# Designs tried in a protein design run: peptides against a protein of PDB entry 3B8E. Part 216

Target 1, 230 residues: chain A of PDB entry 3B8E
Amino acid sequence: PFLIFIIANIPLPLGTVTILCIDLGTDMVPAISLAYEQAESDIMKRQPRNPKTDKLVNEQLISMAYGQIGMIQALGGFFTYFVILAENGFLPIHLLGLRVNWDDRWINDVEDSYGQQWTYEQRKIVEFTCHTPFFVTIVVVQWADLVICKTRRNSVFQQGMKNKILIFGLFEETALAAFLSYCPGMGVALRMYPLKPTWWFCAFPYSLLIFVYDEVRKLIIRRRPGGWVE

## One batch from the design tools (peptide; made by RFdiffusion4, then SolubleMPNN)

Design b2_p28_3_s4 (from b2_p28_3, 23 letters changed)
Fold by OpenDDE base, seed 2:
Formats: sequence, C-alpha cells, structure tokens
Structure b2_p28_3_s4 (fold): chain B 230 residues (1-230), chain A 28 residues (1-28)
Amino acid sequence: as target 1 above (230 residues)
Amino acid sequence: SELEELVEKLKKRAEELKEEIKRRLEEL
C-alpha cells in the first residue's frame, strides 16, 4: 500500500496508525491460524519424505501465501479508496501526482476532476474518510483470503470451516474493524472517521472475485500439477 | 516458480519498505 502511495504520489490511502493496526492486530491471528492449519493439513497429507526439505517448503509456502494475501488485500483497499475519491470528485487519473498539492496546507484551491475547489480541511476529511473503508475492505477481503488459504489444493467446500482458530481470527478481525470504525474518538485518535454501513458491502464483490479466482486456480493446479500457476 | 519468485521479491521489497517506514516513523 505505501509503495503505491509513494510511486503514484497519490493522497495517503491508509494512515500509519491503521497500517500498524493491520500489522499488529489484524494479520497476527490469521497468520497463526493459517500456520496451524497448514501444519495440520501437511502432516495429514504428506508422508514425511524429507523433514528438512518439507519444513523449508512449508515456510516458503506460508511466506508466499501471506505475500499474495497481502497484495490482494492492498488491491482491494486501493479499489475502495479510488471509489470513495471518485465519488467525491477525484478520478484516479487526477490523483496521480496530486499528493504534493494535497498535503500542502497553504493550498486551499485544489481542483477535483470537475473543477470544484477543495480546501485543505475538506481534503483531509476526504482522506481520513478513506482510511476506515480501506481498513474494513482489507478485513473483508481477508475473510475470503483466509478461507481460501485454508487449503492449498482442495476446495473450501471440501474441507469446510473446521478450524476454530481461523473462526476466532475472523471474529477478532471483525470486532477490531467494528471497534476502529464506530468507537467514539477514533476519528480524532486514529484519523479513522466512522464508516457508513454500506461501505462494508463494497468489498464483497471483490472478495467474491478473489474466491472464484482462487477456486479456479486450485482447479487448474489440480488438473495440471507443476504448472506455472502454482 | 517465476510467479513465486516475483511474489517473493515483491514481498521482500514490501517488508524492506515496511521496515523503512517503521524506522522513519520512529525517527519522527
């Protein structure tokens, strides 16, 4: 997320505190849940051919899974960010390079894509309005990603929701998202303004697309083991 | 394997950037 912010010179889509909340609060429990479930699934399916290579492969697989999940989550968050800014008059193309003027307190006439002028305060309100939906989108996408990553090769429909740790992680993430989104003072303390309930649903189409994509990917891997898709 | 390598490179770069951001935030 921060890379795209620097490279594209767009307004800050995700606050530093929100990033810390994701890294420390949201990602930890899911990471533990996936590590446990992957260890269980690999222990059950693979006769230990070579304990050293199998451990290294598992660590690499876990690392790759988390990397892919994080990228997909970031894409979902950025999608929500661009939708919110577009609804407020800032088209994605117009946001490119806008950061310098956006963050300048002395510029109170930053034009949107429609020629409307925005004060610094108004811009910061819109920016902070993006932080909460970005975070919530990450959580909602992470629901799908966690369910997807539960199994490397099997469909989610075949294994079901048996991991209690995963379920606990999903509830913890959801509770954290609700707390950060609706607790009084979070707008001041964390620069996360309250989220309209409708924005929770903006991530669902994306989560569904990820789910479908991964099921198709798993289907391809099952049909062509060792292909480039793995 | 190429996609895995790309993802690993991207992940490593993302972690390096996270650490750099963390360092810069600690310096702030």
Scores: peptide ipSAE 0.000, ipTM 0.240, DockQ to the pose 0.023
Fold by OpenDDE base, seed 1:
Order: sequence, then structure tokens, then C-alpha cells
Structure b2_p28_3_s4 (fold): chain B 230 residues (1-230), chain A 28 residues (1-28)
Amino acid sequence: as target 1 above (230 residues)
Amino acid sequence: SELEELVEKLKKRAEELKEEIKRRLEEL
């Protein structure tokens, strides 16, 4: 996310505080859940396969899966960002290179894609309005990730939601997202303005994409045990 | 266990991030 911000010179899609909230609130519980699943999986692996090679392969697979999921999460966040800005008159193509003028407090006539002029204050409100939806999008996408992480090989439909830690993680992330989105003063304190409930749904296609991706991955693993995806 | 070490590392990082958030909130 931050790299795209630098490369594209777009207005800041996600504030530093919001990033910290993601890293603290959303990444920790998945990581703990994964660590418990790994420990449980390692306990279930009774046969002494060469513990060094199997552990390394498993760590690499997990790292790759998380990298891919993280990319999908970032894409979801950016999609939400672009949708919000587009609804406010800033089309994605217009945002390219706009950062310099966007962040300049002395420029109060930055034009949107329709020729509407935006004051610095108005632009910052719109920018901060994007931070919360971006965060919420990450949380909603992480719901899918958490549910996926519960099952290495089996479909979510086969194992169900029996992991209490996973359920707790989902509630914690959702509660944090709701708190940051709707608690009075968060706009001032965290630069996270209240989110319209409709924006929660902007992440759902990406959550679905992650579910489909994982189900397809698991289907491939089940059909080709020992393939490159294992 | 490796799990306990990971959890401790994550907890430590979480505390550091909470403190950083708190500092930033106090600066606003």
C-alpha cells in the first residue's frame, strides 16, 4: 500500500495511525491463530518426516500464501479508496500525480475530474474519509483470511467454525473496525472519519475472491497431492 | 516452545505499537 502511494504519487490512501491499527489489531490475531494451527498440525504429524525439510516447506508455503493474501487485501483496500474518491469526483486517472498539489495547503483550488474546486480542508476530509474504509476493507478481507487459515487442506464447509480463537479474532477485528469507524472523536484523534455502512460491502467481492482462491487452491492440492502448491 | 516465543514477540510488538499510537494521539 505505501509503495503504491509513493510510486503513483496519489493522495495518501491509508494514514500512519491506520496502518499501525492494522498491524496491531488485524495482523496479530491471524498470526496467533496461524501459530496455533501450525502447532496443532505439527502435533498431528506423527510420522518423523525429516523435520527440517518439512518445516521449511511448510513455512515457505505459508509465507507465499500470506504474501498472496496480503496482495489481495491491498488490492481490496485500494479498490475501496478509488471508489470513494470517484464518488467524490476524483477518478483514478486524475489522482495520478495529484499528491503534490493535494498536500499543499496553499492550493485551495485543486480541481476534481469534473472541474469542481476543492479547498485544502475539503481534500483532507476526503483523504481521511478514505482511511477508515481502507481499514475496514482490510478487516473484512481478513475475515476470509482467518476462515481460510483455519483449514490447510479441507474446505471451510468441511471443518466449520470450531476454532474459538478464530471466532474471537473475527469479533475483535470487527469490534475494532466498528470502534474506529463510529466512535466519536476518532476523526480528530486518528483522522478516521465515520464510515457509511454501505462501504462495508465494498470489501465483500475481495473477501469472496479470497474464499474462491483458497477453495481452488485446496481443490488443486486435493487433486494433486505433492504438487507445487503444497 | 517456538509458539510461545512467537506469541511473546507478537505481544512485545503489539505493546510497542500501542505505545506509539498513544504517543501520536498525545501529539494531536
Scores: peptide ipSAE 0.006, ipTM 0.260, DockQ to the pose 0.054
Fold by OpenDDE base, seed 5:
Structure b2_p28_3_s4 (fold): chain B 230 residues (1-230), chain A 28 residues (1-28)
Amino acid sequence: as target 1 above (230 residues)
Amino acid sequence: SELEELVEKLKKRAEELKEEIKRRLEEL
């Protein structure tokens, strides 16, 4: 998110508080869940293969999978961001290069795509309105990530959601997202304005995409053991 | 208060990193 913010010179899509909430709230429980599940899955399936080479391959696979999932998460967040800004009159093309004028407190006449002038305060309200939906989008996409990470080779449909840590992670992330989105005072304290419940559904296509992607990946791994995807 | 201070420190660091990346991109 921060890299795209710099490269595209667009208004900040994700606030510092939302980053902290992701790092401390949403990423920690998944990471712990994955560490436990990897340990459990590795204990059950390790026939004695060469421990050094298999560890390296496994670390590379995990790193690539997380990198790709993280990219899809970012795309989902940016999609939600662009939809909200477009709903407020700022089309994606108009946002390119707008940051300098957007962040300038002395410019109170920044025009949207329809020629409407926005004060600094109005722009900041719209910016902060994007922070919560971006965070919620990450959480909703992480539901799919948590579900898919439970299994390396098996379909989620085969193994089911029996991991209590995974279920707890899903609940914790959802509860945190709901708290930050709807608790009174979060707009003032955290600059996270309330989210319309309809915006939770904007991330669902991306969650589905991650789910489909991982099922296809697992299917390829099962059909081509030792291929370039492993 | 400690959380606000941490957020402010992180904001400052993010702005510093932003300026550094911007400078590096302008040098490219």
Scores: peptide ipSAE 0.000, ipTM 0.227, DockQ to the pose 0.018
Fold by OpenDDE base, seed 3:
Structure b2_p28_3_s4 (fold): chain B 230 residues (1-230), chain A 28 residues (1-28)
Amino acid sequence: as target 1 above (230 residues)
Amino acid sequence: SELEELVEKLKKRAEELKEEIKRRLEEL
């Protein structure tokens, strides 16, 4: 998200504090839960024949999987961001290069795509209105990621939801998202204004896409052990 | 710019910590 903000010079889609809340608050417990499940799965497997090579391959696979999932999360967040700005009169094409004028407090007549003038305060309200649904989109996509990462090769349906830590992580992320979205004062503290409940559902197609993608990937791995998709 | 660099450093550290936690838990 932040890289696209720099490259495209668009209004900030996700605040720095919110990014920190994602990285430290939402991602840590899931990472711990996944690490416990991997440890449990590896304990049940015979010792790797070559610990160095098998560990490196495993680290690369994990890194690639997280990189791909992170990219899909970012795409989902940006989609939500562009939809909200478009609903407020700012088409995606108009946002390119707008940051300089957007962040200038002395410019109170920034025009939207329809010629409506926006004050600095109005622009910042719209910007902060985008932060919450972007964050919620990431959390909802992370639900799918957590469920996916539970199983390396088996379908989620085969291994079941037995990991209490994973379930706890899902509830913690959801509770954090609800707290940041609806707790009074979060608009001032974190630049996250309250979210309409309808926006929670906007991320579901992306979560489903990730789920389908991973089930297909796992199916390919099961059918072709040692293929390039591993 | 400094805040951006700090966030990028924190992100990198958080990812490193995630990977280290993952490694340690894989070793258990």
Scores: peptide ipSAE 0.006, ipTM 0.227, DockQ to the pose 0.020

Design b2_p28_4_s1 (from b2_p28_4, 23 letters changed)
Fold by OpenDDE base, seed 4:
Structure b2_p28_4_s1 (fold): chain B 230 residues (1-230), chain A 28 residues (1-28)
Amino acid sequence: as target 1 above (230 residues)
Amino acid sequence: KLEELVEELKKKAEELLKKVEELLRELE
């Protein structure tokens, strides 16, 4: 998110403190929960042809899959960001290159896509209004990510939800998202303004996209054992 | 309307997910 902020020169979609909350709060417990997940039976039963090369290839493929999922997560967050800004009069194209003027407190006449002038204070309210939904979007997308991480080949429907720690992690990150979104003072302390409940659903298409992506991936693996998609 | 677009995307994603589930059931 921060890299895109620099490259595209758009208003900051996600604050530094919020990023820290993702890294330490939302990702840690799920990561621990995955360490307690039982190994998938098909992974353990399949002997590699060459333990050195096949292990390295498998690790690379897993890393690529997680990298792709991370890109989908970021895309979901940015989608929510652009939707909110568009609803407030700033179309995505107009945001490109706007950062310099947006962050300048001495400019109080920044125009939106419809010619409305925005003061610095008004712009910062809109910016901070985007931080919370971006965070919440990441959390909602992570629900799907955590569920799919349970398996490499088997469908989520076959393995089910056996890891109670994983389920706890999902509730914990959701509770953290709710706390950051609705606790009084978060707008001042963390620059995260309260979120309308409807925005929780904005991420659902991307969560479903991750599920579909993973199920298709697993389907390909099942049809082509030993393929490059593993 | 942006809200309508989000809802349409949600609906399409749900339909796609159902199709994938059906395909998985047919293959297993």
Scores: peptide ipSAE 0.000, ipTM 0.176, DockQ to the pose 0.018
Fold by OpenDDE base, seed 5:
Structure b2_p28_4_s1 (fold): chain B 230 residues (1-230), chain A 28 residues (1-28)
Amino acid sequence: as target 1 above (230 residues)
Amino acid sequence: KLEELVEELKKKAEELLKKVEELLRELE
């Protein structure tokens, strides 16, 4: 998110506080759940394939999969960001290069895509209004991530949601997202303004995309053992 | 033990968040 913010010179879609909430609040339980499942999968003695080469390949594959999932999460967040700004009069094309004027406290006449002038305060309210939905989008997409991470090779439908840690992680992320989105004072404390309930659903297509992606990946791995996707 | 670890990590995260918020306020 920060790299795109610098490269595209768009208004900041995700605040530092929101990033920290994601990294420390939402990603921690998933990371622990993954570490636990990796340990559990390693305890399940599949016959020792050559342990040195297979560990390196598995670590690279896991890293690549998480990198791809992270990109899908970012895309979901940016989609929500652009939709909110578009609803407030700022089309995506107009946001490109707007950062300099957007962040300038002395410019109170920044025009939207429809010629409406926005004060600095109004712009910052809209920017901060984007932080909460971006965060919530990431949380909703992480639901899919948590569920897919439970299974390395098997379909999510085959193993089910039996991991209590996974269920706890989903609950914690959702509760944190609800707290940050609707608790009074979060707009002042965290610069996260209240979220319309409809925005929770904006991330669902991306969650579905992650599920489909992972199921397809697992299907390919199952059909072509030892292929380039392994 | 895992729940306790998660709670401890959550507390540490909240403390870090408060520190970052303070730093951000000092920059603003």
Scores: peptide ipSAE 0.006, ipTM 0.262, DockQ to the pose 0.054; fails the geometry check
Fold by OpenDDE base, seed 1:
Structure b2_p28_4_s1 (fold): chain B 230 residues (1-230), chain A 28 residues (1-28)
Amino acid sequence: as target 1 above (230 residues)
Amino acid sequence: KLEELVEELKKKAEELLKKVEELLRELE
C-alpha cells in the first residue's frame, strides 16, 4: 500500500496509526493461528523424506502464498479507497499527483473531478474517511485468508470450520474493526471516522477472489503433485 | 452490557496506543 502511495503521489490512504493497528491487531491473530497449525503439522510426525529440503520448499511456498495474498489485500484496500474518493468527487485519474496540493494547508481551492473546490479541512476529512474503510477491507479480506489457512492442501469445504482458534481470531478482528469504526473519539484519536455499514460489503468481492484463488491453487496442486505450484 | 465492553475495549486500545507511542519514541 505504501509503495503505491509513493509511486502514484496520491492522498494518503492509510494513516500511520491505522497501519500500526493493522500490523498489531489484525496480523497477530493470523500469525498465531498459523503458528498453531504449523505446530500441529509438526506434531503430526510425517517423516519428511528430506527435512531440510522439504522445509525450505515449504517456507518458499508459504512466503509466495503470503506475498500474493498480501498483494490482493492491498488491491482490495485501494479499490475501497478509490471508490470512496470517487463518490466524493475525486476520480482515480485526478488523484494521481494530487498529493502535493492535497497536503498543502495553504491551498483551500483544490478542485475535484467535477470542479468543486475543497478546503484543506474538507480534504483531510475525506482522507481520514478512507482510513476506516481501508482497515475494514483488510479485516474482511483476512477472513478469507484465515479460512484458507486452515488447510494447506484440502479444500475449506473438506476440512470445515472446526478450529475454534480461527473462529476466535475472526471474531477478534471483526470486533476490533467495529470498535475502531464506531467508537466515539476514534476520528480524533486514530483519524478513523465512522464507517457506513455498506462499506463492509465492499471487501467481499476480494475475499471471494482470494477464496477462489486458493481453491484453484489447491486444486492444481492436487491434480499435479510435484508441479511448480507446489 | 455492550457499553461496558466497548469501554473496556476503549481502555485496552488506549493502552495499546500508549505502548505504540512509546515504541515510536524509542525508534526516533
Scores: peptide ipSAE 0.000, ipTM 0.233, DockQ to the pose 0.039
Fold by OpenDDE base, seed 2:
Structure b2_p28_4_s1 (fold): chain B 230 residues (1-230), chain A 28 residues (1-28)
Amino acid sequence: as target 1 above (230 residues)
Amino acid sequence: KLEELVEELKKKAEELLKKVEELLRELE
């Protein structure tokens, strides 16, 4: 997320503290749950050929799964960020390179895509309004991603929701998201303003799309083993 | 394979992200 902020020079979509909360708080339990489920699935499917190579493969597989999830989460968060800013008059194309003027406290007449002038305070309110939905979007996308990552090749429908740790992780993330979104003082402490309930649903189409995409991908992999899609 | 390439790119991107985060922490 931060790389896109630097590369695109867009207004900060998610605060550093919230990024740390995601990295340390929300991702830990899901990562453990995925590691556990992967170990269980590998025990069931792989005859132990070589314990050293299998362990290395598992570590690589966990790292890859985590990296994929993180990227998809970031994309979901950025999608929500761009939607919110677009609704407030800032089209994505206009945000490119805007950071310098956006963060300048002395510029109180930053124009949006429609010529409306925004004060520094107004801009920061909109920026901080994006932080909570970005975080919540990540959590909602994680619901789908965690379910998807349960199996690399099998459909979610074939394996089912057997991992209790995964389910617990999903509830923990959701509870944390609710706490950070609605607890008094989070706007001051974490620059996360209260989230309108409607924003919880903004990620759902994206989560569904990812789910469908991954199921289709898995289906293709099953039908064409060794194909370029792998 | 495309998936492997994407994963390698993701890994490199994550490593870059970590480096940038470290650099930012040093600048703060």
Scores: peptide ipSAE 0.012, ipTM 0.287, DockQ to the pose 0.022; fails the geometry check

Design b2_p28_4_s2 (from b2_p28_4, 23 letters changed)
Fold by OpenDDE base, seed 4:
Structure b2_p28_4_s2 (fold): chain B 230 residues (1-230), chain A 28 residues (1-28)
Amino acid sequence: as target 1 above (230 residues)
Amino acid sequence: ELEKLVEELEKRAKELLEEVKRLLEELE
């Protein structure tokens, strides 16, 4: 998100403190949950043909899969960001290159896509209104990510939800998101203004996309053992 | 400077988290 902020010169979609909350607050418990996940039966039972080459291939494929999932997560966050700004009069095309004027406190007549002028204070309110739903979108997308991470080849429907720590991680992440979104003072402390409950559902299509992506990937792995996708 | 420091810390934290995930995955 921050890289896109710099490259596209758009208003900041997600604050640095919020990013830290994602990395340190939401991802740690799920990561720990993987330590307690029972090894997938096919991983344990299938001996690698060549432990050295197969390990390297698996590491590359895992890295690629996580990279792709991370891109889908980012797209989900940016989608929410652009929707909120569009609802407030700023179309995506208009946001390109707007950062310099947006962040200038001496400019109080920044125009939206419809010619409405926005003061610095009004712009910052809209910016901070975007931080919370971006964060929540990431959390909702992470629900899907956490569920798919517990398996390599088996479908989520086959493996089931057996890890209690993973389930706890999902609740902890959701509780943290709710706290940061609705606790008084978060707008001042973390630049996260409260959001409407409807925005929790904005990320669901992207969560579904991650599930579909992973299930298709796993299906290909099952149908083509030793392929480039596993 | 503070923003850059926070960004570096975030990057390092993410790298450490990914390393932990990899290590945990190797134990599976």
Scores: peptide ipSAE 0.006, ipTM 0.225, DockQ to the pose 0.021; fails the geometry check
Fold by OpenDDE base, seed 3:
Structure b2_p28_4_s2 (fold): chain B 230 residues (1-230), chain A 28 residues (1-28)
Amino acid sequence: as target 1 above (230 residues)
Amino acid sequence: ELEKLVEELEKRAKELLEEVKRLLEELE
């Protein structure tokens, strides 16, 4: 998200504080949960024939999977961002290169795509309005990510949700998202204005997409062991 | 024991997050 902000010179889609909340608050507990689940799974599996090579391959596969999931998360967040800005009169094309004028406190007549003038304060309200739903979108997509990462090869339906730590991580992440979205003062403290409940549902298609993608990937791995998808 | 460790790590993570938030608020 931050890279696209720099490259496209668009208004900031996700605040730095919010990014840190994702990285430290939402990702850490799930990562710990997954680490423990992997340890349990590895204890149940026979020792790898070549621990160095198999570990490297596994680390690369995990890294690639997380990279792909992260990209889908970013796309989901940006989709939400562009929808909100479009609803407020800023079409995606108009946002390109707008950052300089957008962030200038002395320019109070920035025009939207329809010729409406926006003050600095109004622009910042719209910007901060985007932060919360972007964050929530990431959280909702992370639900799917956590569920799919529970299993390397098996379907989630085969192993079930037995990991209490994973379930706890999902609830914690959701509770954090709800807290940041609706707690009084978060608009000032984190520049996250309250989210309309309807925006929670905007991320569900992306979560479903990730889930379907991973199930298909796992299905391919099961049917073609040793293929390029591993 | 593992659950306790996770809870402790979660607590520490939240504390760290709050501290980072404060620092970022000071920089903005």
Scores: peptide ipSAE 0.000, ipTM 0.244, DockQ to the pose 0.065
Fold by OpenDDE base, seed 5:
Structure b2_p28_4_s2 (fold): chain B 230 residues (1-230), chain A 28 residues (1-28)
Amino acid sequence: as target 1 above (230 residues)
Amino acid sequence: ELEKLVEELEKRAKELLEEVKRLLEELE
C-alpha cells in the first residue's frame, strides 16, 4: 500500500492504525497457527534429498508464493479503495497525483471527477472511510490465505479444517474486523469509520482467486514433483 | 489523546514516505 501511495501519489489508502491492527491483531494468531500447522503438515514430512540445497530452494519458493499472495491481497485492498472513492466521485485516474492537494489543509476546493469541490474535512472523512474497508478486505483475503497455508501439497478439500488454532484465528480476525468496523467511536478514536456490510463481499472474488491460485499451484506440484512451481 | 497520537503518527509516516520518494527520485 505504501509503495503505491508513493509511486502514484494517491490519497493514503491504509492508515497507521490499520497497519497496527493487521500486524498485532490479525497476523499474530494466524502466524502462531501456521507455526503449529507446519509441524503437522506435509512440509516437514518430506525428507530433503539434499539438506543444504533443498532447504534453501524450498525457503525461496515459499517466500515467492507468499509474496504473490501478498500482491493479490494488496490488489484486493486497492480495488475496494478505488470503488469507495469512485462512489464518492473520485475516479481512479483523477486520484493519480492528487495527494499533494488532498493532504493540504489550506486547499478546500479540491475537485472530484465531476467538478464537485471538497473541503479538507470532507476529503479526510472519505480517506478514513477507506481505511476500514481496506482492513476488512485484507481480513477477508486472509481467510483464504490461512486456509491454503494449512498444507503445501495437499488440497484443502483433502486435509480439511482440523487445526483448532487456525479456526480460532479465522474467527478472531473476523471478530476484530467487525468490532473495528461497527463499534461506536472507532471513527474518532482510530480513524476507522463504519463499514457498510456490503463492502465485506467486495473482497470475496480475491479470496476465491487466492484459493483457486493455491489449489492450482498444489495440483501442479502434485503432478510435477520437484518443479519450479513448488 | 489517542486521536492526536494517530494524527501525529500518520503525519510522520507521510513525511518519511516523502523522504523515501525523494531519495528514489535522486537514484533515478
Scores: peptide ipSAE 0.005, ipTM 0.203, DockQ to the pose 0.017; fails the geometry check
Fold by OpenDDE base, seed 2:
Structure b2_p28_4_s2 (fold): chain B 230 residues (1-230), chain A 28 residues (1-28)
Amino acid sequence: as target 1 above (230 residues)
Amino acid sequence: ELEKLVEELEKRAKELLEEVKRLLEELE
């Protein structure tokens, strides 16, 4: 998230404390759950390969768990961020390069895409309004991402939801998201303002899209082993 | 091959992100 923030010079979409909550609170249990996941049926059917290949598989699983999930989560969060800011009058194009003026306390007339002037306090309110739904969006996207990462080649429907630790992780991160979103004082302590319940659904189409995309990808991999998709 | 390349790129991007995050935390 911070890379895009720095590169695009957009208003801060996600606070550092919130990022820490994601890394330490939401990602750990799911990552552990993936480590204890039963080997994919296609891997299990293969003869015990050379220790070098097993290490490569493990590194690839780690890369998927920490790389792909993180990137997809960030994309989902940024999507929600841009939706909220657009709803408040700031179109994505207008946000590019706006950070300098956005964070300046002495500028109280920052214009949105429609010419409405925003005070520093108003800007910070809308910024902090983005933090909670960004976090929640990450959690909701993780529901799909964790299910996707459970299998590399097999469909989720073929592998099934057998890992109880994974299920527990999903509930734990959801409970944490609810706590951070609705517990009194989180707006002051974590700069996470209360989330309207409707925003929980904002990530659902995105999660569904990712799920469908991954199933299609896996289907292509199964039909064309060794293709460019791998 | 493309998937592997994407995975490697994503890994590097995450590593860079974590480094930037650490640096930002040190500045706070």
Scores: peptide ipSAE 0.000, ipTM 0.259, DockQ to the pose 0.024; fails the geometry check

